# Designs tried in a protein design run: peptides against a protein of PDB entry 2L9B. Part 2

Target 1, 91 residues: chain A of PDB entry 2L9B
Amino acid sequence: ANFLSQKFPELPSGIDVNINMTTPAMMISSELAKKPKEVQLKFLQKFQEWTRAHPEDAVSLLELCPQLSFVTAELLLTNGICKVDDLIPLA
Target 2, 91 residues: chain A of PDB entry 2L9B as posed
Amino acid sequence: ANFLSQKFPELPSGIDVNINMTTPAMMISSELAKKPKEVQLKFLQKFQEWTRAHPEDAASLLELCPQLSFVTAELLLTNGICKVDDLIPLA

## One batch from the design tools (peptide; made by RFdiffusion4, then SolubleMPNN)

Design b1_p8_5_s2 (from b1_p8_5, 4 letters changed)
Fold by OpenDDE base, seed 4:
Structure b1_p8_5_s2 (fold): chain B 91 residues (1-91), chain A 8 residues (1-8)
Amino acid sequence: as target 1 above (91 residues)
Amino acid sequence: SEEEELER
């Protein structure tokens, strides 16, 4: 019932992390990769459109949930939409 | 979501 789940259902559901085997970042990347490319791209499109329409709210959300920035960056990179160097200026 | 549960 949280905002992210309702607005962006393309995001995967959370799961437990075995800290002896992986890191949270690795798990996020792995779970995102399990989604079809079409779903990943749909999330990016919806998030982009929402951010354009609600820039102040988007900033607040990303401040509260910095991991969402990681998710977005990861999807941009893994889908070949941008390169690492493209994201450096935004950090 | 995945990221919320993992990073919390």
Scores: peptide ipSAE 0.024, ipTM 0.575, DockQ to the pose 0.000
Fold by OpenDDE base, seed 5:
Structure b1_p8_5_s2 (fold): chain B 91 residues (1-91), chain A 8 residues (1-8)
Amino acid sequence: as target 1 above (91 residues)
Amino acid sequence: SEEEELER
C-alpha cells in the first residue's frame, strides 16, 4: 500500500523482527537473500532508472527512508556490483 | 516493507 511496495514490488514485504534472535539489518539481509537474483537485480535496475529520472525525489526518499540505503548497499555488495571501498566515499 | 523494518 505504501509508495515503495507499489513502485518497487521486488522488495520483500515486511515481517516482524524477533529482536532477541537477530537485528533488523540481519533480517533485511536475510529476507533480501530469499529473493531470486533476477528479482534483486530488477530492483536495482528500476531504482537506478527512477533515481536518474527523479534525483531530487530520490534524495528525499533516502532521507525519509534511510533503511532503503541499506537495502541498496546490501544488494550492490551481495551481487558483486560494487565493493565496500566503493561505498566509503558516499558515506 | 522490509525497509521499514530496518528502522526499528
Scores: peptide ipSAE 0.026, ipTM 0.594, DockQ to the pose 0.000
Fold by OpenDDE base, seed 2:
Structure b1_p8_5_s2 (fold): chain B 91 residues (1-91), chain A 8 residues (1-8)
Amino acid sequence: as target 1 above (91 residues)
Amino acid sequence: SEEEELER
């Protein structure tokens, strides 16, 4: 188990991707959507709290794992917490 | 995790 799996067990465990029929982003979105809303929100809450407490480490993690930025953005959007335009200034 | 595997 790696850091993300241990710290944020709400994230999907990992599956193979059929690269001929889908994109990694589509697979991430699909797997996230399979999680109950409560689990999705729990991840966001925990990640927000951790980021607030460890901002420098959070930046480093997001640089190391840019897919985590996608995960976070996707969950914010799909749960109606923010809109696409809200993320533009952060890009 | 899923996101790490997909983007690896």
Scores: peptide ipSAE 0.024, ipTM 0.575, DockQ to the pose 0.000
Fold by OpenDDE base, seed 3:
Structure b1_p8_5_s2 (fold): chain B 91 residues (1-91), chain A 8 residues (1-8)
Amino acid sequence: as target 1 above (91 residues)
Amino acid sequence: SEEEELER
């Protein structure tokens, strides 16, 4: 298992986009939505705590995997934690 | 993972 799957098991395991002929972003959004709200919130909490405890590693991870920023933003928005306008300055 | 798929 890769680092993300081990550290954040709340994330979807994923499926091959080459098989399903869909965009990765659409696939991620769909798979995230399949997770219970409690699991989504648990991920956000764990990721927030980990980021605060390991800021350098968090920066490196988000640079390596910018799609993780998409995941986080998607979950923040869909769970009503923030608004789109709150994220614009960070883009 | 889904995140890795996005990199493809």
Scores: peptide ipSAE 0.024, ipTM 0.575, DockQ to the pose 0.000

Design b1_p8_5_s3 (from b1_p8_5, 7 letters changed)
Fold by OpenDDE base, seed 4:
Structure b1_p8_5_s3 (fold): chain B 91 residues (1-91), chain A 8 residues (1-8)
Amino acid sequence: as target 1 above (91 residues)
Amino acid sequence: SEELLQQQ
């Protein structure tokens, strides 16, 4: 198992995306919605703590896996933790 | 092909 699956088991397993039928963003949203709210929140908590402890590694990970940025943003928004305006400065 | 979150 790779780093993500081991460190953040709350995330869905990687699956193939059929880009002819859907977009990666749509697939991400769908797969995340299958997880219970408590699991979604647990991921956010663990990711936040890890990011604080390993900021340089966190940047590298998000550059390597840009879909993880989308995951994090989507979970923050759908769980009412932040608003769209809060993410604008990061664009 | 594109994969969600991580490549398998």
Scores: peptide ipSAE 0.028, ipTM 0.594, DockQ to the pose 0.000
Fold by OpenDDE base, seed 2:
Structure b1_p8_5_s3 (fold): chain B 91 residues (1-91), chain A 8 residues (1-8)
Amino acid sequence: as target 1 above (91 residues)
Amino acid sequence: SEELLQQQ
């Protein structure tokens, strides 16, 4: 078990993507959408709390795992927590 | 192919 699976079990396991059939972003979105809303929100809550407590580690993790930035943004948007315009300044 | 999500 890796760090992400242990720390954030709400996330889907890593999967292989056939880039000839779809984009990585589409696959991430699809896999996230398979999780119940309560599980999605649980991840956001835990990640927010962890980030507040460990901001330097959070930056390092997001640099190491860029897909996690997409995950977070996707969940914020799809759950109506923020708008696209809210994320533009952070890009 | 490419691994997504929990690759680390």
Scores: peptide ipSAE 0.029, ipTM 0.624, DockQ to the pose 0.000
Fold by OpenDDE base, seed 1:
Structure b1_p8_5_s3 (fold): chain B 91 residues (1-91), chain A 8 residues (1-8)
Amino acid sequence: as target 1 above (91 residues)
Amino acid sequence: SEELLQQQ
C-alpha cells in the first residue's frame, strides 16, 4: 500500500493495464465506474480539500501520478459536476 | 505494463 491508496482509499486498487486494444484511459474509466457514486464523490471531496490545504504537494503528486489528473477529470465529467468546456482551459 | 493509478 502506497500513499495514494492510504490517503485516498476511495480510489481503485492499482492493476496492470491490458494494452491489447485498451488504453490506460479506458481502464481507468472502467475501474472508476465500478465504484459507487458516493465513493466517487467522497474522493472528489477529499482530494479537493487536500489540494486546497497542500497545493504544492498536490502539484508534486499530479506530476508523479498523471493518471490522477485523468481520474479527477473523469469523475467530474461523469458525475455531471463540470462540462468538457470547463476543463479545456486546463488542458 | 503500466499500472493503473499506482506505481509498482
Scores: peptide ipSAE 0.028, ipTM 0.618, DockQ to the pose 0.000
Fold by OpenDDE base, seed 3:
Structure b1_p8_5_s3 (fold): chain B 91 residues (1-91), chain A 8 residues (1-8)
Amino acid sequence: as target 1 above (91 residues)
Amino acid sequence: SEELLQQQ
């Protein structure tokens, strides 16, 4: 298992994306939605705590894995924690 | 190829 799988087991495992059938964003949203709400919230909590403790590593990780930013935003939105307007200034 | 939550 890679770093993400080990550190954040709440995340879906890496899956090959058939771009002829779907988009990465669609796959991410679909796979996240398969997780129970409790698991989704647990990831957000753990990622938040880890980011606070390791801000430089967090930046590097998000640069390395831009889709992780989408994951975080998607979970914040779908769980009603933030609104779209809250994210726009960060783009 | 694209991989979910993997490096591209």
Scores: peptide ipSAE 0.028, ipTM 0.625, DockQ to the pose 0.000

Design b1_p8_5_s4 (from b1_p8_5, 6 letters changed)
Fold by OpenDDE base, seed 1:
Structure b1_p8_5_s4 (fold): chain B 91 residues (1-91), chain A 8 residues (1-8)
Amino acid sequence: as target 1 above (91 residues)
Amino acid sequence: EEELLREA
């Protein structure tokens, strides 16, 4: 067990990425899609609340786990919460 | 090889 597992249990378990004509992004998208919508939305809510309360820790976490940035963006996009244009200023 | 998500 680790911090992410305990704090954000809505996230899928970690898996190894096979470098056989696949990308980490593809794997993340696939794993996220396996989770029910309500679980996806719960993660977004909890992560947003935690980030607001702990902005410095959130920055550190996203630096340590850059895939979490993709997770967040992917969930925002696939759930229709934001558009690609909304994320461009952050890139 | 990359570890995804919670165990990353």
Scores: peptide ipSAE 0.044, ipTM 0.679, DockQ to the pose 0.000
Fold by OpenDDE base, seed 2:
Structure b1_p8_5_s4 (fold): chain B 91 residues (1-91), chain A 8 residues (1-8)
Amino acid sequence: as target 1 above (91 residues)
Amino acid sequence: EEELLREA
């Protein structure tokens, strides 16, 4: 398994996205929503802790895997942890 | 076509 699979097993497995009828963002949101809330929150916690400990590596990872930025934002929003306005300064 | 999540 790759780094993400090993480090963050709470994330859904990667799949190919057919963009003819849906967007990648919609697919990501759908796959995330299939995970129990506890698993979603566990990912957020682990990712936050890892990012705090390895900020430079976190930046590199988010550049390599831009979908992870969407994942993080989506989970923060859907779990009511932050609002859209909270993310605007980071975009 | 894109890959989701745990795939880079």
Scores: peptide ipSAE 0.044, ipTM 0.678, DockQ to the pose 0.000
Fold by OpenDDE base, seed 4:
Structure b1_p8_5_s4 (fold): chain B 91 residues (1-91), chain A 8 residues (1-8)
Amino acid sequence: as target 1 above (91 residues)
Amino acid sequence: EEELLREA
């Protein structure tokens, strides 16, 4: 298993996006929604703690795996932890 | 090919 699978098992398994009728964002949203809320929140907590402890590695990971940025934003929004306005400074 | 989530 790769780093993400081992460190953040709460994430859904990787999926190939060769389907024309959907976008990557739609696929991510769908797969995330299949996970229980407690699992979603557990990921956010673990990712936050890891990011705080390893900020440089976190930046590298988000560059390597840009979909993880969408995952994190989506979970923050759908779980009511942040608002869209909170993400504007990052855009 | 683009991969999502843990396989990336």
Scores: peptide ipSAE 0.042, ipTM 0.677, DockQ to the pose 0.000
Fold by OpenDDE base, seed 3:
Structure b1_p8_5_s4 (fold): chain B 91 residues (1-91), chain A 8 residues (1-8)
Amino acid sequence: as target 1 above (91 residues)
Amino acid sequence: EEELLREA
């Protein structure tokens, strides 16, 4: 298993997507929605804690895996933790 | 093709 699979097992497994059939955002949203709310919240908590403890590594990871930024934003929004307006300044 | 979510 790779780093993400080991560190954040709550995330769905990596999936190859043919962009001619669907968009990455659509696929990510659908895969996340399949996870129980408890699993979604657990990921957010673990990722938040890890990011706080390892901010430099977190930046590097988000640069390497930009989809992870979308995942985090999506889960914050869908779980009612933040609003779209809260994320606009970060975009 | 794009790898989503977890690293490849």
Scores: peptide ipSAE 0.041, ipTM 0.671, DockQ to the pose 0.000

Design b1_p8_6_s2 (from b1_p8_6, 3 letters changed)
Fold by OpenDDE base, seed 5:
Structure b1_p8_6_s2 (fold): chain B 91 residues (1-91), chain A 8 residues (1-8)
Amino acid sequence: as target 1 above (91 residues)
Amino acid sequence: ARKLLDLL
């Protein structure tokens, strides 16, 4: 188990990535999509609650693990919870 | 190679 999967078991376990064959974003999206919708939503709920309770730790985690920002955005978008326009101002 | 969804 990797760090993120240990803390958030709903996330996929880490896998080997060959960035010469595909983009990391594409692989993340693919692995996330393999999880059942209920698991995806459970992660979002738990992450939201944890972030609210530990905002400073959440910032640190997202800085340490920038892929987690992509994961969160991807799940929000693919599950129709937010729109791309909601994320643009944060770029 | 990297571990996807692991520390960068």
Scores: peptide ipSAE 0.073, ipTM 0.713, DockQ to the pose 0.046
Fold by OpenDDE base, seed 3:
Structure b1_p8_6_s2 (fold): chain B 91 residues (1-91), chain A 8 residues (1-8)
Amino acid sequence: as target 1 above (91 residues)
Amino acid sequence: ARKLLDLL
């Protein structure tokens, strides 16, 4: 439906959120967790490969869609691929 | 209302 969902089908679809009742980060984390582990890992794999092949485009996308950085970090952490301390220098 | 992937 939305741009990110079309580009990365493993991601959740754009869902209407009442931001008066929840924070964006909370909702994103919740929706990501609903995806099967294999789908989460598939996204990480595809995003990694795409980023390697298109580093400048990847930077532009992450600037355009800063939530994608949160998504990636969240999935790396929840799947035990990296630790919080690994991300601190990037913030 | 706001679309989830338009947030942050």
Scores: peptide ipSAE 0.073, ipTM 0.724, DockQ to the pose 0.046
Fold by OpenDDE base, seed 2:
Structure b1_p8_6_s2 (fold): chain B 91 residues (1-91), chain A 8 residues (1-8)
Amino acid sequence: as target 1 above (91 residues)
Amino acid sequence: ARKLLDLL
């Protein structure tokens, strides 16, 4: 088990990506959608709390693991917590 | 192969 799965068990497990068949973003969206809404929301809450407590580590993690940024944005959008325009200032 | 949602 990698760091992400250990710290955020609500996330899907890492899986092999065939770049010739689909895009990483499409696969992430699909895998996230398989999780129950309650699990998706639990991840968002835990990640928010951890980010507030460890902002410097959070920045480093998101730089190291850019797919996690997509995960967070995707979950915020698909759960209706924010709109695309809300993310623009953060980009 | 690439790993999705992996820190590697």
Scores: peptide ipSAE 0.072, ipTM 0.707, DockQ to the pose 0.046
Fold by OpenDDE base, seed 1:
Structure b1_p8_6_s2 (fold): chain B 91 residues (1-91), chain A 8 residues (1-8)
Amino acid sequence: as target 1 above (91 residues)
Amino acid sequence: ARKLLDLL
């Protein structure tokens, strides 16, 4: 039980990653893909709403958990909501 | 090993 799991239950649980055989990005992509599309979209909606309501807290959270930035980007891309070119201006 | 989405 933690803040992320309570606030965003749609997210995968934390899993040990063998960095000698895979990258965190690869593992995140794999775990996210295991979730139904409805769950993925629900997370995006909730996270968007929360971020709009709590922009300062959202920044702090993304700084604390950089993986969440990748999660968000990955879900936007894999669900066809945006393209890589859409994200380039952000970083 | 490191936790994928471990936070807080």
Scores: peptide ipSAE 0.073, ipTM 0.713, DockQ to the pose 0.045; fails the geometry check

Design b1_p8_6_s3 (from b1_p8_6 with P1A H2E)
Fold by OpenDDE base, seed 4:
Structure b1_p8_6_s3 (fold): chain B 91 residues (1-91), chain A 8 residues (1-8)
Amino acid sequence: as target 1 above (91 residues)
Amino acid sequence: AEKLLELL
């Protein structure tokens, strides 16, 4: 469908968010958790490779799609690749 | 965003 779905098929498809019942972050966390660990790690690998090859485009994408920053941080944390302390400089 | 990319 869209750019993200085609380039990173490991990502969950978009869904509606009821902000009266939950937060977008909670919804993202829930949807990510439904994916097998192998799929989560595959996304991280592909995204890492792409961002290193195209850093300027990666910055633009993350500015356009801020949810992708949350996805990346969430997956790094939940898969034990980084710690919360590693994210402090991002604040 | 650049800070996140540096982490990767």
Scores: peptide ipSAE 0.250, ipTM 0.831, DockQ to the pose 0.889
Fold by OpenDDE base, seed 1:
Structure b1_p8_6_s3 (fold): chain B 91 residues (1-91), chain A 8 residues (1-8)
Amino acid sequence: as target 1 above (91 residues)
Amino acid sequence: AEKLLELL
């Protein structure tokens, strides 16, 4: 598998998206929701720790994999860790 | 991306 799967095995594997059926964001949200809460939170914890330890690499990774930004935001929202207002500066 | 990292 790719770097992302190896580094963060808590993430769902990539799947093909039928754009006529749903949006990529909806697909990601659906796949994330299939993971147990403890797995979602474990990813957030590990990702938080990694980004704090490797901020430059984290920026590069998010540029390479922009879907990871959505994943992180979605998990923060759905797990009640942040509010939509907290994400406004990201827009 | 940097702003997201600041949130974490």
Scores: peptide ipSAE 0.254, ipTM 0.833, DockQ to the pose 0.842
Fold by OpenDDE base, seed 5:
Structure b1_p8_6_s3 (fold): chain B 91 residues (1-91), chain A 8 residues (1-8)
Amino acid sequence: as target 1 above (91 residues)
Amino acid sequence: AEKLLELL
């Protein structure tokens, strides 16, 4: 049990990462893709609503858990909600 | 992080 799983149960549980075989980002992408689309979208909706209601807490959470930024970006892209160009300003 | 939140 970790903070992210408790707060956002739609997220995959943590797994062991072997960086000799792949990148952590690839592992995250793979695990996210295993979740049903409706679960992915539910997470995005809940996260969107929470971040809008608690913007300062959201910033703190993303600083504490950088992987959550990647998760959010990945789900936005793979579900066709945003484009890669939308993420360029974040670099 | 704040820029990402602006996308949501």
Scores: peptide ipSAE 0.254, ipTM 0.833, DockQ to the pose 0.887
Fold by OpenDDE base, seed 2:
Structure b1_p8_6_s3 (fold): chain B 91 residues (1-91), chain A 8 residues (1-8)
Amino acid sequence: as target 1 above (91 residues)
Amino acid sequence: AEKLLELL
C-alpha cells in the first residue's frame, strides 16, 4: 500500500482512468460518492487534524498528489461544509 | 495548496 492508502484508508483505491469516456475529476468524484457519508467525513476529519499537526508535510503532500486537493475540495462541497465561493482563493 | 489547508 502507498502512503495515502496507509494514512487515509477511507480513500478509494486508485483505478485506471479511461479518458475517452470521462475526465479524471469525474471519476474521482464518482468513486468518492460511492463511499458512505461517515467514511467521507472521517477522511475529512483525519485530514484536517493531520494537516494542522503537520502543515509543512501537508503542503508537500498536496504538491506531490494534486488529486488530493481535488478530493478534499470535492468532499467539502458535496457534504455542504463549504461553498464554491470558498474555493475561489484556491485558484 | 496552502490556501486549501487554511480552509480546513
Scores: peptide ipSAE 0.252, ipTM 0.832, DockQ to the pose 0.853

Design b1_p8_8_s1 (from b1_p8_8 with A5E T8A)
Fold by OpenDDE base, seed 2:
Structure b1_p8_8_s1 (fold): chain B 91 residues (1-91), chain A 8 residues (1-8)
Amino acid sequence: as target 1 above (91 residues)
Amino acid sequence: SPLAEYLA
């Protein structure tokens, strides 16, 4: 297991993306939507708490894994939160 | 895959 799977087990596991049938964004959205709302919200809460405690590390992580920014934004939007500013490194 | 690299 890697850092993300251990730290944020609520995230879906990585899967192959067939670019002939979909886009990475579509796949991310669909995989996130498969998780119960409770799990989605738990990820947001844990990620927010971690970001507040480790803001510089959060910046580095989001630079290393830019799709994680999309994940966070997608979850904020789909859950009716829309509080992107809650993630300081993205502000 | 792209998703595997960023979400694992």
Scores: peptide ipSAE 0.044, ipTM 0.680, DockQ to the pose 0.077
Fold by OpenDDE base, seed 3:
Structure b1_p8_8_s1 (fold): chain B 91 residues (1-91), chain A 8 residues (1-8)
Amino acid sequence: as target 1 above (91 residues)
Amino acid sequence: SPLAEYLA
């Protein structure tokens, strides 16, 4: 239970990653895909709402945790969502 | 890497 998992429980929890056997991107994509579609969409909704309410903090978070940008982009692609405004601080 | 640090 880390900060992101506590704030956005729809995200996968931290797991051991052996980068000699897989890439972090592959692991993230795999773990995200394990979540039900409704959970994936719920994360996107909650993250969008939070970024609208806290745009400056959202920018800081995405800069500090660039993996979160990958997560968001991956979920947008896999769910057929092509909207720049889903990333309010970066739009 | 940033991605690894998210999961690890």
Scores: peptide ipSAE 0.045, ipTM 0.684, DockQ to the pose 0.098
Fold by OpenDDE base, seed 5:
Structure b1_p8_8_s1 (fold): chain B 91 residues (1-91), chain A 8 residues (1-8)
Amino acid sequence: as target 1 above (91 residues)
Amino acid sequence: SPLAEYLA
């Protein structure tokens, strides 16, 4: 199984983005908003905990999957959380 | 492409 789906099941399944119809950012925002707030918060919690415990791996993951940085930032914003708080690898 | 998907 995909690492992200296995480790962070709260994330939406990957979906293709037709850039002629929308942007990746808009697609991410839309799909995330479909998740219940508790699921969004659970992802943030788990991601923060994992990032704190595995900072080097977290950096590598975010470099490999830049869209995941947008996911995290978007969730932090929409849930009224400090945008820097869960982005430990960027400190 | 990973960027062609909103999540990889």
Scores: peptide ipSAE 0.046, ipTM 0.685, DockQ to the pose 0.094
Fold by OpenDDE base, seed 4:
Structure b1_p8_8_s1 (fold): chain B 91 residues (1-91), chain A 8 residues (1-8)
Amino acid sequence: as target 1 above (91 residues)
Amino acid sequence: SPLAEYLA
């Protein structure tokens, strides 16, 4: 498994977006919503802790994978958290 | 891999 799979197993597997699919953002939102709330919250906790410990690497990861920024924002909103400090490297 | 394959 790659780094993301090992460190954040709570994330859903990626899915190819084809002509019969909706927008990538909506696909991400849909897949995240399929995960139990406990799993969603666990991801946020782990991601926050990792970004605090590895801010330089976290910035690089978020620049490389903008989907991950969307994931974090989506989970913050849908779970009623809206805590900016989950994205510490961007502050 | 987590979310890596979400591509348009």
Scores: peptide ipSAE 0.043, ipTM 0.672, DockQ to the pose 0.085

Design b1_p8_8_s2 (from b1_p8_8, 4 letters changed)
Fold by OpenDDE base, seed 4:
Structure b1_p8_8_s2 (fold): chain B 91 residues (1-91), chain A 8 residues (1-8)
Amino acid sequence: as target 1 above (91 residues)
Amino acid sequence: SHLAEFLS
């Protein structure tokens, strides 16, 4: 088990992507949507707390794993926590 | 896959 699975068990497990049928972004969105809302919100809470406590490590992680930025943005948007315009400064 | 590598 890697750092992400141990620290954030709310994230979905890795799955194969058929690039001829879908995109990674579409697959991520689909897999996230399968999780109960409570699980989605729990991830956001834990990730927020961790990033606040370890900001330099959070920056490094997001640079290394850009999919995690997509995950976080997707969950913030789909749960109505922020709007697209709120993410523009980070793009 | 790209997703599998990230989430595994």
Scores: peptide ipSAE 0.044, ipTM 0.672, DockQ to the pose 0.073
Fold by OpenDDE base, seed 1:
Structure b1_p8_8_s2 (fold): chain B 91 residues (1-91), chain A 8 residues (1-8)
Amino acid sequence: as target 1 above (91 residues)
Amino acid sequence: SHLAEFLS
């Protein structure tokens, strides 16, 4: 649909969040986990390459869509690529 | 929702 869907089709489709039952972060984690591991890793690779090639656009995108920061961190953590301590310097 | 707006 939008730019993100076209550029990064590995991302989950949007879904409503029931704030009475869950938080946005919980829902994001759940939806990401539904994707095959190879799809998760493919997103990380593509996003890393794009960010390296377009750092200013990446900053703008992360400011516009802060959930994308959570997505990236969550995928790095759940796939054992980094630990929480590795992300602390970025906070 | 936040997720729907972000990922749709």
Scores: peptide ipSAE 0.044, ipTM 0.675, DockQ to the pose 0.072
Fold by OpenDDE base, seed 3:
Structure b1_p8_8_s2 (fold): chain B 91 residues (1-91), chain A 8 residues (1-8)
Amino acid sequence: as target 1 above (91 residues)
Amino acid sequence: SHLAEFLS
């Protein structure tokens, strides 16, 4: 918990994952879903704005923390902002 | 692994 927690407090805090009970993706999805819709949308808005202002840094961050790409995609899908088919070209 | 790595 450092840069991401400070810059994007809407994100869930780090938590240990028992891989025998769950997967990291499952934990991420679960923790995101615990946040109110308003908080989820606020993260998307802030991340979008930051990405526009710092596109190179955003690329570097997503390479460093690929889970963040999952977070963004998950929130876009669960909030009905895009569909799975919209993300296929990015795969 | 753990979610803490995501926020590192």
Scores: peptide ipSAE 0.044, ipTM 0.675, DockQ to the pose 0.076
Fold by OpenDDE base, seed 5:
Structure b1_p8_8_s2 (fold): chain B 91 residues (1-91), chain A 8 residues (1-8)
Amino acid sequence: as target 1 above (91 residues)
Amino acid sequence: SHLAEFLS
């Protein structure tokens, strides 16, 4: 399978966003919210750790998949976390 | 068109 699904299994699986009255951002937010808080926090921690270890790859990934930046920001917001220090400079 | 796009 793809890198992200295996490395970060906490992320939601692919779902069709062509649902009436739903934007991609709304769909992502909704699917993230379905995950337990513990899973959401686990993703943030793992992603932060990976970003520290692979900063250039992290930049490239976030440029390639801007939805992932949205995911990170959304999870930080909804979990009451101001920022992930090592991730912010890459966004 | 699919959420999976951000996981690629």
Scores: peptide ipSAE 0.042, ipTM 0.667, DockQ to the pose 0.078

